Peptides against a protein of PDB entry 4GXB. Designs and how they scored, part 139

Target 1, 277 residues: chain A of PDB entry 4GXB
Amino acid sequence: VPTEEVSLEVLLSNGQKVLVNVLTSDQTEDVLEAVAAKLDLPDDLIGYFSLFLVREKEDGAFSFVRKLQEFELPYVSVTSLRSQEYKIVLRKSYWDSAYDDDVMENRVGLNLLYAQTVSDIERGWILVTKEQHRQLKSLQEKVSKKEFLRLAQTLRHYGYLRFDACVADFPEKDCPVVVSAGNSELSLQLRLPGQQLREGSFRVTRMRCWRVTSSVPLPSGSTSSPGRGRGEVRLELAFEYLMSKDRLQWVTITSPQAIMMSICLQSMVDELMVKKS

## One batch from the design tools (peptide; made by RFdiffusion4, then SolubleMPNN)

Design b2_p22_3_s4 (from b2_p22_3, 10 letters changed)
Fold by OpenDDE base, seed 1:
Structure b2_p22_3_s4 (fold): chain B 277 residues (1-277), chain A 22 residues (1-22)
Amino acid sequence: as target 1 above (277 residues)
Amino acid sequence: ALTLHTVAEFENPVFAETEAAL
């Protein structure tokens, strides 16, 4: 692709648009730096954020596709899809809320975390009780961003990324689940008919390994599943989990976001590795 | 039905084999 100056739109978690002038040849870090500069985010805080490719749903919600890699050209990555539903989003890319302390010291960092957190609550990614919601609203009305975040940090699934509803083979085959990644775990929420909401917590430290599989059904004459068109790629994330002492079991999640889930796992592992060093 | 598969596998360096380490 010829090097040209272009205007690139990057969204914040709340849908705020940041327009940056970049080169088509600018890599992910270059674009991230441009966004940071536009926001007046200090250079030393850039590393706490990443650019993500997302699909914007009809309701304005984001379905995360993947994190943009260092070698990628964000302009090309998003425009090559030739669909307006795909966007680039800036979001914090660490998991441990302790790192919020570093980011919150800066006004811009604080604003970014605040906006993201508000959005995550509004989207139901962070789970709140009625009383907690009241408290959060009060703090929001006062524009007490630091206090808001301190309260939010105590909430269930703070800092988690929530995925679209999908299917898992746990606890039963073809079980509809909502997966969330955060706090060094995958949380699988399910509601079976006539049952209360159940949550399975799968800690990363209990995963021996994981894999992403892409499968394409070969034309075997019988179209068994009427709903999936011939040739649709099926993505799965599978991880081998230590259920109990000396008992490993594979858990498989079928989701178009399997790649993103794997990226989250790797990111959580990387962060844990840093803490161990 | 025959299916073609592409697989990417990842070993977890922070895997704890013992319950005490969990």
Scores: peptide ipSAE 0.448, ipTM 0.824, DockQ to the pose 0.608
Fold by OpenDDE base, seed 5:
Structure b2_p22_3_s4 (fold): chain B 277 residues (1-277), chain A 22 residues (1-22)
Amino acid sequence: as target 1 above (277 residues)
Amino acid sequence: ALTLHTVAEFENPVFAETEAAL
C-alpha cells in the first residue's frame, strides 16, 4: 500500500469516535500515540492502553478479534478485511485493577476508564446485582467518576473481557458456554439442561500450556447444521489444566475468538511475570 | 482429511506444578 495520509477512525469502548490523521504506513504504536494526542492522554499513560481489532455486531456490541500487534499497520489491518463491520477500538490493556490508580490520576485516563466501565456494565460484561446497579446509576447521575470506578472495581468480572457464546468440552462434551478472561483466569459460565447457571474458573497458574488449533470440517454428507457455512474454519483453544494433584486434563473451547482468548492468556501470563519480578 | 493445524502452542512459565504453590 502506498504511503498516504488518511483519516482513521478509532472507537472507544462506548462507541465514541476518535478520528486521527495518520499515514497508511503508521504502525500500531504510531496510531496509538495519535489517538492519545487527540484525547490529550499523557505519554506516560499510553502504555496502559492498546488497540484492538473488533467486529461490530448488528446490535452495536463488539466482538474482539485480536489485539493489534506492534508491527501491524492498523489502517491496512482493518481495511484489508473489506468489511465495515471491523473496527479499531481503544481499551485498557492491563488486568490488575491496581493499575487503575495510575490511570485515574489523570483526568483523561479517568474518563477513559469511566467510559469503558460504564460500557462494560451496560453490555453485561461486569456482573451487577440490582442493588449494585442502583448504586452505580446514582453515582453516574452525580458524575462521580472516581467513586463509580471504586465501586465497580469490587464487582464480579470487573476488568474482564467477555467473549461471544461458544462451546466447550467441559464439564461435558458440547457444552454451551460464555467465556470471560480476567483476573488471571478464564471464567466459563454454563447452564446445563435442568441446572442452574454455573461458573467454572480456570486459573492461569493451573494451566500447564495452551494451544490454538484450526480445522476444516470434512463435508459430512449429512444435514450440515444450517448455521455452519460450508468451509468455515473451526478454531479451538485447548489448555492443559491441573484439575487436582498430579491430574492434568485438557479442556477445549471451540470459538471463533480462540485467537483472542490465547492473546488474553498470554497477556495475563505476561502481567503475572512482571509481578513476580 | 481433517487438517488439524496447530497454530500455536504456549508453555506457561507461571504454571504451578504443586497445589501448595497455588
Scores: peptide ipSAE 0.452, ipTM 0.828, DockQ to the pose 0.642
Fold by OpenDDE base, seed 2:
Structure b2_p22_3_s4 (fold): chain B 277 residues (1-277), chain A 22 residues (1-22)
Amino acid sequence: as target 1 above (277 residues)
Amino acid sequence: ALTLHTVAEFENPVFAETEAAL
């Protein structure tokens, strides 16, 4: 792609549009810096955020496709998909809520975390009781962003990334689940017929390894499930989990977001490694 | 029949083999 100056739209978690002028040859960090500059986010806080490729669903929700890598050209990455549903989103990229303290010291950082958190609550990514919701709304009405975040930090799935409904082979084969990544775990929420909502927690420290696999259904004439086109690639995330002492078991999640899930796992692992060093 | 391809595999350096290390 020839190097040209272009206007690139980057969305915040709440759907706010940030327009930046960048070069088509600008890498992810260059674009991130441009976004930071546009928002007046200081340079020392840029590292707490990343750019993500997402697909905007009909309801306006974001389906995370992947984190943009450092070597990528965000303009090319998004425009090459030739669909308006694909967007670039700015989101915090750390997992430990302790890092919120660093980000919250800055007005812009605080605003970004606040907007993200409000959006995550509104989208049901952060789980709240009725009473907690009332408290959050009260704080929101008062525009008490710090207090709002402090309360939010105590909530279930704060800082988690929620994925689209998918399928897992745990606890049973072909279980419909909602996967969320955060707090050094994968959370699998499931509702079996006639049962209450259950959550399985898979801590990263108990995962020996994980893998992403791609499978293509062979055109066997008989197995065309009418709803999935005969040629759709099936992505799976599988991880080997220490279920109990000396008992490893593979858990497999079938999801178009398997790559993003793997990226989350790697990111959580990386953060844990930094803390251990 | 599905053709399975491993796209990526990762060993976890923070894996705790013992419950005491968890």
Scores: peptide ipSAE 0.450, ipTM 0.829, DockQ to the pose 0.666
Fold by OpenDDE base, seed 4:
Structure b2_p22_3_s4 (fold): chain B 277 residues (1-277), chain A 22 residues (1-22)
Amino acid sequence: as target 1 above (277 residues)
Amino acid sequence: ALTLHTVAEFENPVFAETEAAL
């Protein structure tokens, strides 16, 4: 792609548009810096945020596709998909809420966390009781952003990424689940017919390893039916989990977001490694 | 059905082999 100056749209979690003038050759960090400058976010806080490729759903919700890597050219990455549904989103990129304290000290950082948290609550990523919702709304009306965040930090799935409904082989084969990543775990929420909502928590520290698998069904030579469209690429995330003492079991999640789930796992692992050091 | 697979595997350095280490 020839190097040209372009206007790139980067969205905040709440859908607020940030327009930045960048070069088509600008890498992820360059674009991130441009966004930070546009927002007046100080340089020392840039590292707490990342750019993500998302697919905007019809309802305006974001389906996270992947984190943009350092070598990527965000303009090319998003435009090459040739679909307006794909967007670049700025979001915090750490898991431990303790890091919120650093970000909240700055007005812009505070605003970003606030906007993200409001959006996450509105989208149902953060789980709230009726009373908690009332309290949050009151704080929102007062524009008490710090107090809002302090309350939000206590809520279930604060800081989690929620994925689209998918399928897992746990607790049984072909089980519909909603996966969320956060707090050094994968949360699998499932509702079986006639049953109450169940949640399985898979702590990262109990995962020996994980894998991402991409598979394409090979056309079986015999069925001439031209209409079986290009076999949809199947993505799976599988992790080997310590279920009990000396008992490892593979859990497999089938999801178009398997790559993003893996990125989350790696990110959580990386953060835990920093804490152990 | 025969499928073509591409696999990326990751070992977890923070894996705790024993429950006592959790």
Scores: peptide ipSAE 0.452, ipTM 0.827, DockQ to the pose 0.620

Design b2_p22_4_s1 (from b2_p22_4, 11 letters changed)
Fold by OpenDDE base, seed 2:
Structure b2_p22_4_s1 (fold): chain B 277 residues (1-277), chain A 22 residues (1-22)
Amino acid sequence: as target 1 above (277 residues)
Amino acid sequence: SLTLYTVAEFYTPEELFSEALE
């Protein structure tokens, strides 16, 4: 792609559009810096955020495709898909809520976290009770952003990334699940017919390994996935989990977001390693 | 039938996983 100046749209978690003028050859960090500058986010806080490629669903929700890597050219990455549904989103890229303290000290950082949290609650990524929701709304009406975040930090799945409904082989085969990544775990929520909501928590520290696989239906074969067209690539995330002492079990998630899930796992591992160093 | 391809494999660092084994 020829190097030229272009206008690139980057969305915040709440859908706010940030237009930046960048070069087509600008890498992810360059674009991120441009976005930060546009928002007046201090340089020392840039590292707390990342750019993500997402698919905007019809309801306006974001389906995270992957984190843009350092070597990528965001303009090329998004435009090459030739679909307006794909967007670049700025989102915080750490898991430990303790890092919120650093970000919240800055007005812009605070606003970003606030907007993200509000959005996550509205989208159901953060789980709230009726009473909690009332409290949050009250704080939101008062525009008490810090207090709002402090309360939100105590909520279930705060800081988690919620994925689209998919299928897992746990606890049984072909279970419809909603996967969320956060707090150094994958949360698998499912509701089987006639049953209450169940959650399986899989801590990354108990994962020996994980892998992403891609499968392609054979021309002579049939696809086993309902709703999938013939020839569609099937992505799976499988992880080997320490269920109990000396008992490892593979859990497999079938999802088009398997890559993103893997990225989350690696990111959580990386953060834990930093904390241990 | 499907053709499977392993795209990537990742391992939890021993420093983290070993603690789970204790």
Scores: peptide ipSAE 0.426, ipTM 0.874, DockQ to the pose 0.792
Fold by OpenDDE base, seed 4:
Structure b2_p22_4_s1 (fold): chain B 277 residues (1-277), chain A 22 residues (1-22)
Amino acid sequence: as target 1 above (277 residues)
Amino acid sequence: SLTLYTVAEFYTPEELFSEALE
């Protein structure tokens, strides 16, 4: 791709558009810096955010595809897909809510966290009770962003990334589940027929390993995954989990977002390692 | 049947996983 100046659209979590002028040859960090400059985000806070490739669904929700890597050229990465549904999104890229304290000290950082949190609540990524919802609405009406975030930090799945509904082999084969990543875990929510909502919490520290597999059905073979046609790529995330003392069990999630799930796992592991050092 | 094209495997650092084994 020839090097030239282009206008690149980057979305915030709430869908707000940020237009930046960059070179087609600008790497991820260059684009991130351009976005930060456009937002007047201080340089020392840039590291708390990342650029993500997402697919915008019909309802406006974002299906996260992957985090843009350092060597990537965001303009090329998004435009090469030749589909308007793919977008670049700016989102905080840490898991421990303690880091919010650093970001919230800056007006722009505060606004970014607030917008993201409001969006996550509206999208159902953060789970709220009826009373909590009332309190959040009150704070939102007052535009008390710091207090809003402090309350939000106590909510279930605050800081989690919610994935599209998919299928897992836990607790039973072919279980429809909703996976969320956050707080150093994968949360699997499911509702079996005639049963209450169940949640499985899988801490990354109890995962021995995980893997992503990409497979294609053979023309002569049958597909075990409903809704997938012949030749359609099947992605799976499998992790070996310590269920109890000396008992390891594989859990497999079949999802087009398996790569993103793996990226989240690695990111959570990396953060834990940093905190441990 | 399915044909596996790619596999990427990752391991949790021993520093983290060993604590779960205790």
Scores: peptide ipSAE 0.427, ipTM 0.873, DockQ to the pose 0.729
Fold by OpenDDE base, seed 1:
Parts: sequence; structure tokens; C-alpha cells
Structure b2_p22_4_s1 (fold): chain B 277 residues (1-277), chain A 22 residues (1-22)
Amino acid sequence: as target 1 above (277 residues)
Amino acid sequence: SLTLYTVAEFYTPEELFSEALE
């Protein structure tokens, strides 16, 4: 792609559009800085946010595909897919809610966290009771963003990223689950036939390792590698988990978002390492 | 029939995982 000045659309979690003028050759950080400048977000807060490639579903929800890496060219990354359903989204990229304190000190940072949190609640990523929802709505009506966030921080799955419904082999084979990543864990929610909703919590510190695998149809015997569409590739995330003392067990999640899940795991590990140092 | 390929593999740092073993 030749180097040209283009208008790039970046979405906030709530779907708000931020248009920035960038070069097609601008890397992820360059685009992020442009977005920050457009929003009047100070430079020292840029590091608390990242750009993500997402697929917009029919209902307007975002299915996170992956975090854009530093070497990537966001314009090229999104346009090369040749589908209008793919978007670039700005979202906070830390897990510990303690970092909210740093971001909330700035008006723009506060607004970004507020908008994201409202959206996460509306989309059901953050789990709320009826009473909690009433309290949140009251605070929202008063436009008390700080108080809203303080209450939200206490809610179940605050700061989690929710994935599309998928399948896991835990607790049994071919279980439909909803996976969420946050608070240094993967949460697997499932409902088995005739049973109530269950949640399995898998802390990253109890994962010995994890891997992403792909499966493809076996060649039919033709010498030519058939052109394989993306729909023919099955992605899985598997992690080896310490279930109990001296008992490791593999858990496998089959999901097209396996890569994003792995990115989340690495990100959570990295944050824990930073905090530990 | 399908064939499986490993795309990437990661390990939790010993500093973190060792705490779970204690």
C-alpha cells in the first residue's frame, strides 16, 4: 500500500466514532497517539489504552479479534480484510482496577472509562443485579461519573472482556460456555442440561502453560493445496491447569477467538510480572 | 477427518506459577 494520508475511523467501546487523519504507513502507536490527540487525552495516559481489531456483529456488539501489535499498520490491518464488519476499537488495556485511579484523575480518561463501563454493562459483560442496575442508572442520570465507576468497580466481572459463546471440554466434552477474561483469570460460564448456571474460575497463576492450535481438513489426496477459507480453520485454546495439589489437567476451549484469549492471558501475566517487580 | 497444528505455546513464569504450588 502506498503511503498516503487517509481518514481512519476508530471506535470507542460505546460505538462513538473518532476520525483521525493518519498515514497509511503509520504504526499502531502513531495511530493511538493521533486518537489520543483527537480526544485530548494526555500523553502520559496513552499507555493505559490499546487499539483492538474487532468484528461488529449484527446486533452492534463487538467480537474482539486481536490486539493490534506495535509493528502493525492499523489502516492496512483493517482494510485488508475487505469487510465493513471489521473495526478498530480503543479500549483500556490494563486489568487491575487500581489503575483506574490514575486514568480517572483526567477528565478525558474519566470519560473514556465511563463510556466503556456503561457499554460493558449494557452489553452484559459486567453482571449486575436489578438493585445494582437501579443504582447505576441513578448515578448515570446525575452524571456522577466517578461515583458510577466506584460502584461499577465492585461489580462482578468489572474489567472483564467477554467473548462470544463457544465450546469447552470442561467440565465435560462439548460443553457450551461463555468465556470472560479479567482479574487475572478466565471465567467459564456454562449451563448443563437440568442444572443451574455454573462458573469455573481459572487463575492464570495456576496455569502452567497454554497454547493455541488450529485444525484443518485433511488433504483429499490432491497434490494441490486447496485454497482454504477462514471458515475451514478451527482454533482452540488449551491450558494446563493446576486443579489441585500435584494435579494438572488440560482444558481446551474451541473458539474463533482463541488468539484473543491467548493475548489476554499473556497480557494478564505481563501485568502481574510488572506488579511483582 | 482433521489435522491439528500448534500455532503458539506460552508458559506462565515460574515466579507466578510457583506460588500456586506452595
Scores: peptide ipSAE 0.427, ipTM 0.875, DockQ to the pose 0.786
Fold by OpenDDE base, seed 5:
Structure b2_p22_4_s1 (fold): chain B 277 residues (1-277), chain A 22 residues (1-22)
Amino acid sequence: as target 1 above (277 residues)
Amino acid sequence: SLTLYTVAEFYTPEELFSEALE
């Protein structure tokens, strides 16, 4: 791709559009800096955010595809897909809510966290009771962003990334689940027939390892995945989990977002290692 | 039948996982 100046659209979590003028050859950090400058976000807060490639669904929700890597050219990465449904989104990229304190000290950082949190609640990524919802709405009406965030930080799945509904082999084969990543865990929510909503929590510290695999159905072969077309690539995230003392068990999630899930796992591990050092 | 490919494999650092083994 020839080096040209282009206008690149980057979305906030709430869908707000940020237009930046960049070069087609600008790498991820260059674009991130341009977005930060456009938003008047201080340089020392840039590291708390990342650019993500997402697919915008028909209802406007974002399906996270992957985090853009440092070597990538965001303009090329998004435009090469030749589909308007793919977008670049700015989102905070840390897991420990303690880091919110650093970001909230700045007006722009505060606004970004607020907008993201409002969006996450509206999309059901953060789970709220009726009473909590009432309290949050009251704070929104008052535009008390700091208080809003402080309350939100106590909510279930605050800071989690919610994935599209997919399938896992836990607790049973071919279980429909909703996976969320956050707080150093993968949360698998499922509702089996005739049962209440259940959640399986898989802490990354109890994962010995994980892997992403790709499978392709052979021509004229049968696929074990209902609803998948012939020749459709199947992505899976599998992790070996310490279920109990001396008992390791593989758990496999079948999802087009397996790569993003793996990125989240690695990111959570990295953050834990930083805190441990 | 399916053709399987391993895209990537990761291991939790021993420093973190060892805590779970205790």
Scores: peptide ipSAE 0.426, ipTM 0.875, DockQ to the pose 0.788

Design b2_p22_4_s2 (from b2_p22_4, 11 letters changed)
Fold by OpenDDE base, seed 1:
Structure b2_p22_4_s2 (fold): chain B 277 residues (1-277), chain A 22 residues (1-22)
Amino acid sequence: as target 1 above (277 residues)
Amino acid sequence: SLTLYEVATFYTPEELFSEALK
């Protein structure tokens, strides 16, 4: 792609559009800085946010595909897919809610966290009771953003990224699950026939390793071109988990978001390592 | 039946995983 000045649309979690003028050759950080400048976010807070490639679903929800890497060209990354359903989204990129304190000190940072949190609640990523929802709505009506966030920080799955419904082999084969990543864990929610909703918590510190696999159906023997469509690719995330003392077990999740899940795991590990140092 | 095309494996640092073993 030739180097040209273009208008790039970046969305916030709530769907708010931020238009920035960038070069097609601008890397992820360049675009992020442009977005920050447009929002009047100070430079020292840019590092708390990242750009993500998402697919907008029919209901307007975002299915996270992956985090844009530093070497990527966001304009090229999104336009090369040749589908209007793909968008670039700005979202906070840390897991420990303690970092909210740093971001909330700035008006723009506060607004970004607030908008994201409201959206996460509306989309069901953050789990709330009826009473909690009432309290949140009251604070929202008062436009008390700090108090809203303080309450939200206490809620179940605050700061989690929720994935699309998928399949896991835990606790049994071919279980439909909803996976969420946050608080240094993967949460697997499932409902087995005749059973109540169950949640399995898998802390990243108890994962020895994890693996992303990509597979395709075996050729039928026909001279069909090797160029298979994306719909034929099966992605899986498998992690080896310490279930109990001296007992490791593999858990496998089949999901087109396996890559994003892996990115989340690595990100959580990285953050823990930084905190430990 | 499926055929494996690509694999990427990541390991949790010992500093973190060792704590779980205690």
Scores: peptide ipSAE 0.462, ipTM 0.872, DockQ to the pose 0.739
Fold by OpenDDE base, seed 2:
Structure b2_p22_4_s2 (fold): chain B 277 residues (1-277), chain A 22 residues (1-22)
Amino acid sequence: as target 1 above (277 residues)
Amino acid sequence: SLTLYEVATFYTPEELFSEALK
């Protein structure tokens, strides 16, 4: 792609549009810096955020495709898809809520976290009770952003990334699940017919390994995934989990977001390693 | 049946996983 100046749209978690003028040849960090500058986010806080490629669903929700890598050219990455549904989103890229303290000290950082948290709650990524929701709304009405975040930090799945409904082979084959990544774990939520909501928590520290597979159904074969057309790429995330002492079991998630899930796992691992160093 | 095109495997660092084994 020829190098030229272009206007690139980057969305915040709440859908707010940030237009930046960048070069088509600008890499992810360059674009991120441009976005930060546009928002007046201090340089020392840039590292707490990342750019993500997402698919905007009909309801306005974001389906995270992947984190943009350092070597990528965001303009090319998004435009090459030739679909307006794909967007670039700015989101915090750490898992430990303790890092919120650093970000919240800055007005812009605070606003970003607040907007993200509000959005996550509205989208059901953060799980709230009725009472908690009332409290949050009260704080939101008062525009008490810090207090709002402090309360939100105590909520279930705060800081998690929620994926689209998919299928797993746990606890049984072909289970419809909703996967969320956060707090160094994958949470698999499912509701089997006639049963209560169940959650399986899989801590990354108990994963020996994980893998992403990309496959295509054979023309002569049947597709096991409902709604999938023949020949469609099938992505799976499988992880080998320490279920109990000396007992490893593979859990496989079939999802178009398998890559993103893997990225989350790696990111969580990386953060844990940093904390241990 | 499926045709596998690619596999990428990632390992949890032993420093993290070993603790789970204790």
Scores: peptide ipSAE 0.461, ipTM 0.871, DockQ to the pose 0.728
Fold by OpenDDE base, seed 4:
Formats: C-alpha cells, structure tokens, sequence
Structure b2_p22_4_s2 (fold): chain B 277 residues (1-277), chain A 22 residues (1-22)
C-alpha cells in the first residue's frame, strides 16, 4: 500500500467517533498516539489503552475480533477486510481495577473509563442488581463520574470483556454458553433446560495451557457445530484446567472469537507476571 | 472430519501455575 495521508475513524466504547489523520504506513502505536492527541490524553496514560479490531453487530454492539498488534498498520488492517461492519475501537487494556486510580486522575482518562463503563453496563457486560441499577442511574444523572466508577468497580464482571454466545463442551457436550474474560479468569455462563443459570469460573493460574485451533470441515465429513456449513472455518479455544488436585481436564470452546479469547488469556497472564515481578 | 490448518499452544508460566499445585 502506498504511503499517503488518510483519515481514520476510531471508535470509543460508547460508539463515539474519533477521526485522526494518519499515514497508511503508521503502525498501531502511531495511530494510538494520534488518537490520544486528538482526545488530549496525556502520554503517560496511553499505555493503559489499546486498539482493537471489532465487528459491529446489527444492534450496535461490538464483537471483538482481536487486539491490533504492534507491527500492524491499523488503516490497512481494517480496510483490507472490505466490510463496513469492521471498526477500530479504543478500550482500556488492563484488567486490575487498581490501575483505574492512575487513569481516573486525569479528566480525559476519567471520561474514557466512565464512557466505557456506562456502555458495558448498558450492554449487559457488567451485571447489576435492581438496587445497584437505581444507584448507578442516580449517579449518572448527577454526572458523578468518580462515584459512578467506584460503585461500578464493585459490580460483578466489572472490567470483563463479554463475548458472543457460543458453544462449549463443559459441563456437557454442546452447551450454549456466554464467555466473559476478566479478573484473571474466563467466566462461562450457561442455562440448561429446566435449570437455573450456572457459572463456571476458570482462573488462568489454574490453566496449564491453552490452544487455538483453526479447522475446516471436509466435504465428506459431518460438522458437529450447529450453524456451520461445509468449508466454513471453525475456531476453537481449548484450555487444560486443574479441576482439582492432580486432576487436569480439557475444556473446549467453539467460537469465532477463539483468537480474541486467547489474546485475553495471554494479556491476563502478562499482567499477572508484571504484578508478580 | 475436519482439516486442521493452524494450531497455537500457549503455556502458563510456571511461576503462576505452580501456585495452583500447592
């Protein structure tokens, strides 16, 4: 791609559009810096955010595809897909809510976290009780962003990334589940017929390893995954989990977002390693 | 049957996983 100046659209979590002028040859960090400059986000806070490739669904929700890597050219990465549904999104890229304290000290950082949190609640990524919802509404009406975030930090799945409904082989084969990544875990929520909502919590520290597989059904073969036709790429995320002392069990998630799930796992591991050092 | 095109395996650092084994 020839090097030229282009206008690139980057979305915030709430769908707000940020237009930046960049070069087609600008790498991920260059674009991130341009976005930060446009928002007046201080340089020392840039590292708390990342650019993500997402697919915008019909309802406006974002299906996260992957984090843009350092060597990537965001303009090329998004435009090469030749579909308007793909967007670049700015989102915080740390998991420990303790880092919110650093970001919240800046007006722009505070606004970004607030907008993201409001959006996550509205989208159902953060789980709230009726009373909590009332309290959040009150704080939102008062535009008390710091207090709003402090309350939100106590909520279930605060800081989690929620994935599209998919299928897992846990606790049974072909179970429909909703996977969320956060707080150094994968949360698998499911409701079996006639049963209450169940949640499985899988801490990354109890995962020995995880694997991403990309496969295609053979024309003569049958597909076990509902809704997938012949020749359709099948992505799976499998992890070997320590269920109990000396008992490892593989859990496999079949999802188009398997790559993103793996990226989340690695990111959570990396953060834990940093905190441990 | 499926044709596998790509496999990527990642391991949790021993420093983290070893704690779970205690």
Amino acid sequence: as target 1 above (277 residues)
Amino acid sequence: SLTLYEVATFYTPEELFSEALK
Scores: peptide ipSAE 0.460, ipTM 0.871, DockQ to the pose 0.726
Fold by OpenDDE base, seed 5:
Structure b2_p22_4_s2 (fold): chain B 277 residues (1-277), chain A 22 residues (1-22)
Amino acid sequence: as target 1 above (277 residues)
Amino acid sequence: SLTLYEVATFYTPEELFSEALK
């Protein structure tokens, strides 16, 4: 792609559009800096955010595809897909809510976290009770962003990334699940027929390893995945989990977002390692 | 039948996983 100046659209979590003028050859960090400058986000806070490639669904929700890597050219990465449904989204890229304190000290950082949190609640990524919802709405009406965030930080799945409904082989084969990543874990929520909503929590510290695999159905072959078309690539995330002492078990998630899930796992591991050092 | 490809495998650092083994 020839080096040209272009207008690139970057979305906030709430869908707010940020237009930046960049070069087609600008790498991820360059674009991120441009977005930060446009928003008046201080340089020392840039590292708390990342650019993500997402697919915008019909209802406006974002399906996270992957985090843009440092070597990537965001303009090329998004435009090469030749589909308007793909977007670049700015989102915070840390897991420990303690880092919110650093970001919240700045007005722009505060606004970004607030907008993201409001969006996450509205989309059901953060789980709230009726009473909590009432309290949050009251704080929104008052535009008390700091208090809103402080309350939100106590909520279930605050800071989690929610994935599209998919399939896992836990607790049973071919279980429909909703996976969320956050707080150094993968949360698998499922509702089996006639049963209440259940959640399986898989802490990354109890994962020995994980892997992403891809499979392609052979021509005229049958696929084990319902709803998948012939020749459709099947992505899976499998992790070997310490279920109990001296008992390792593989858990496999079949999802088009397997790569993003793996990225989340690695990111959580990295953050834990930083905190441990 | 399916053709399987391993995209990537990651290991949890021993420093983290060893804690779970205790």
Scores: peptide ipSAE 0.462, ipTM 0.873, DockQ to the pose 0.788

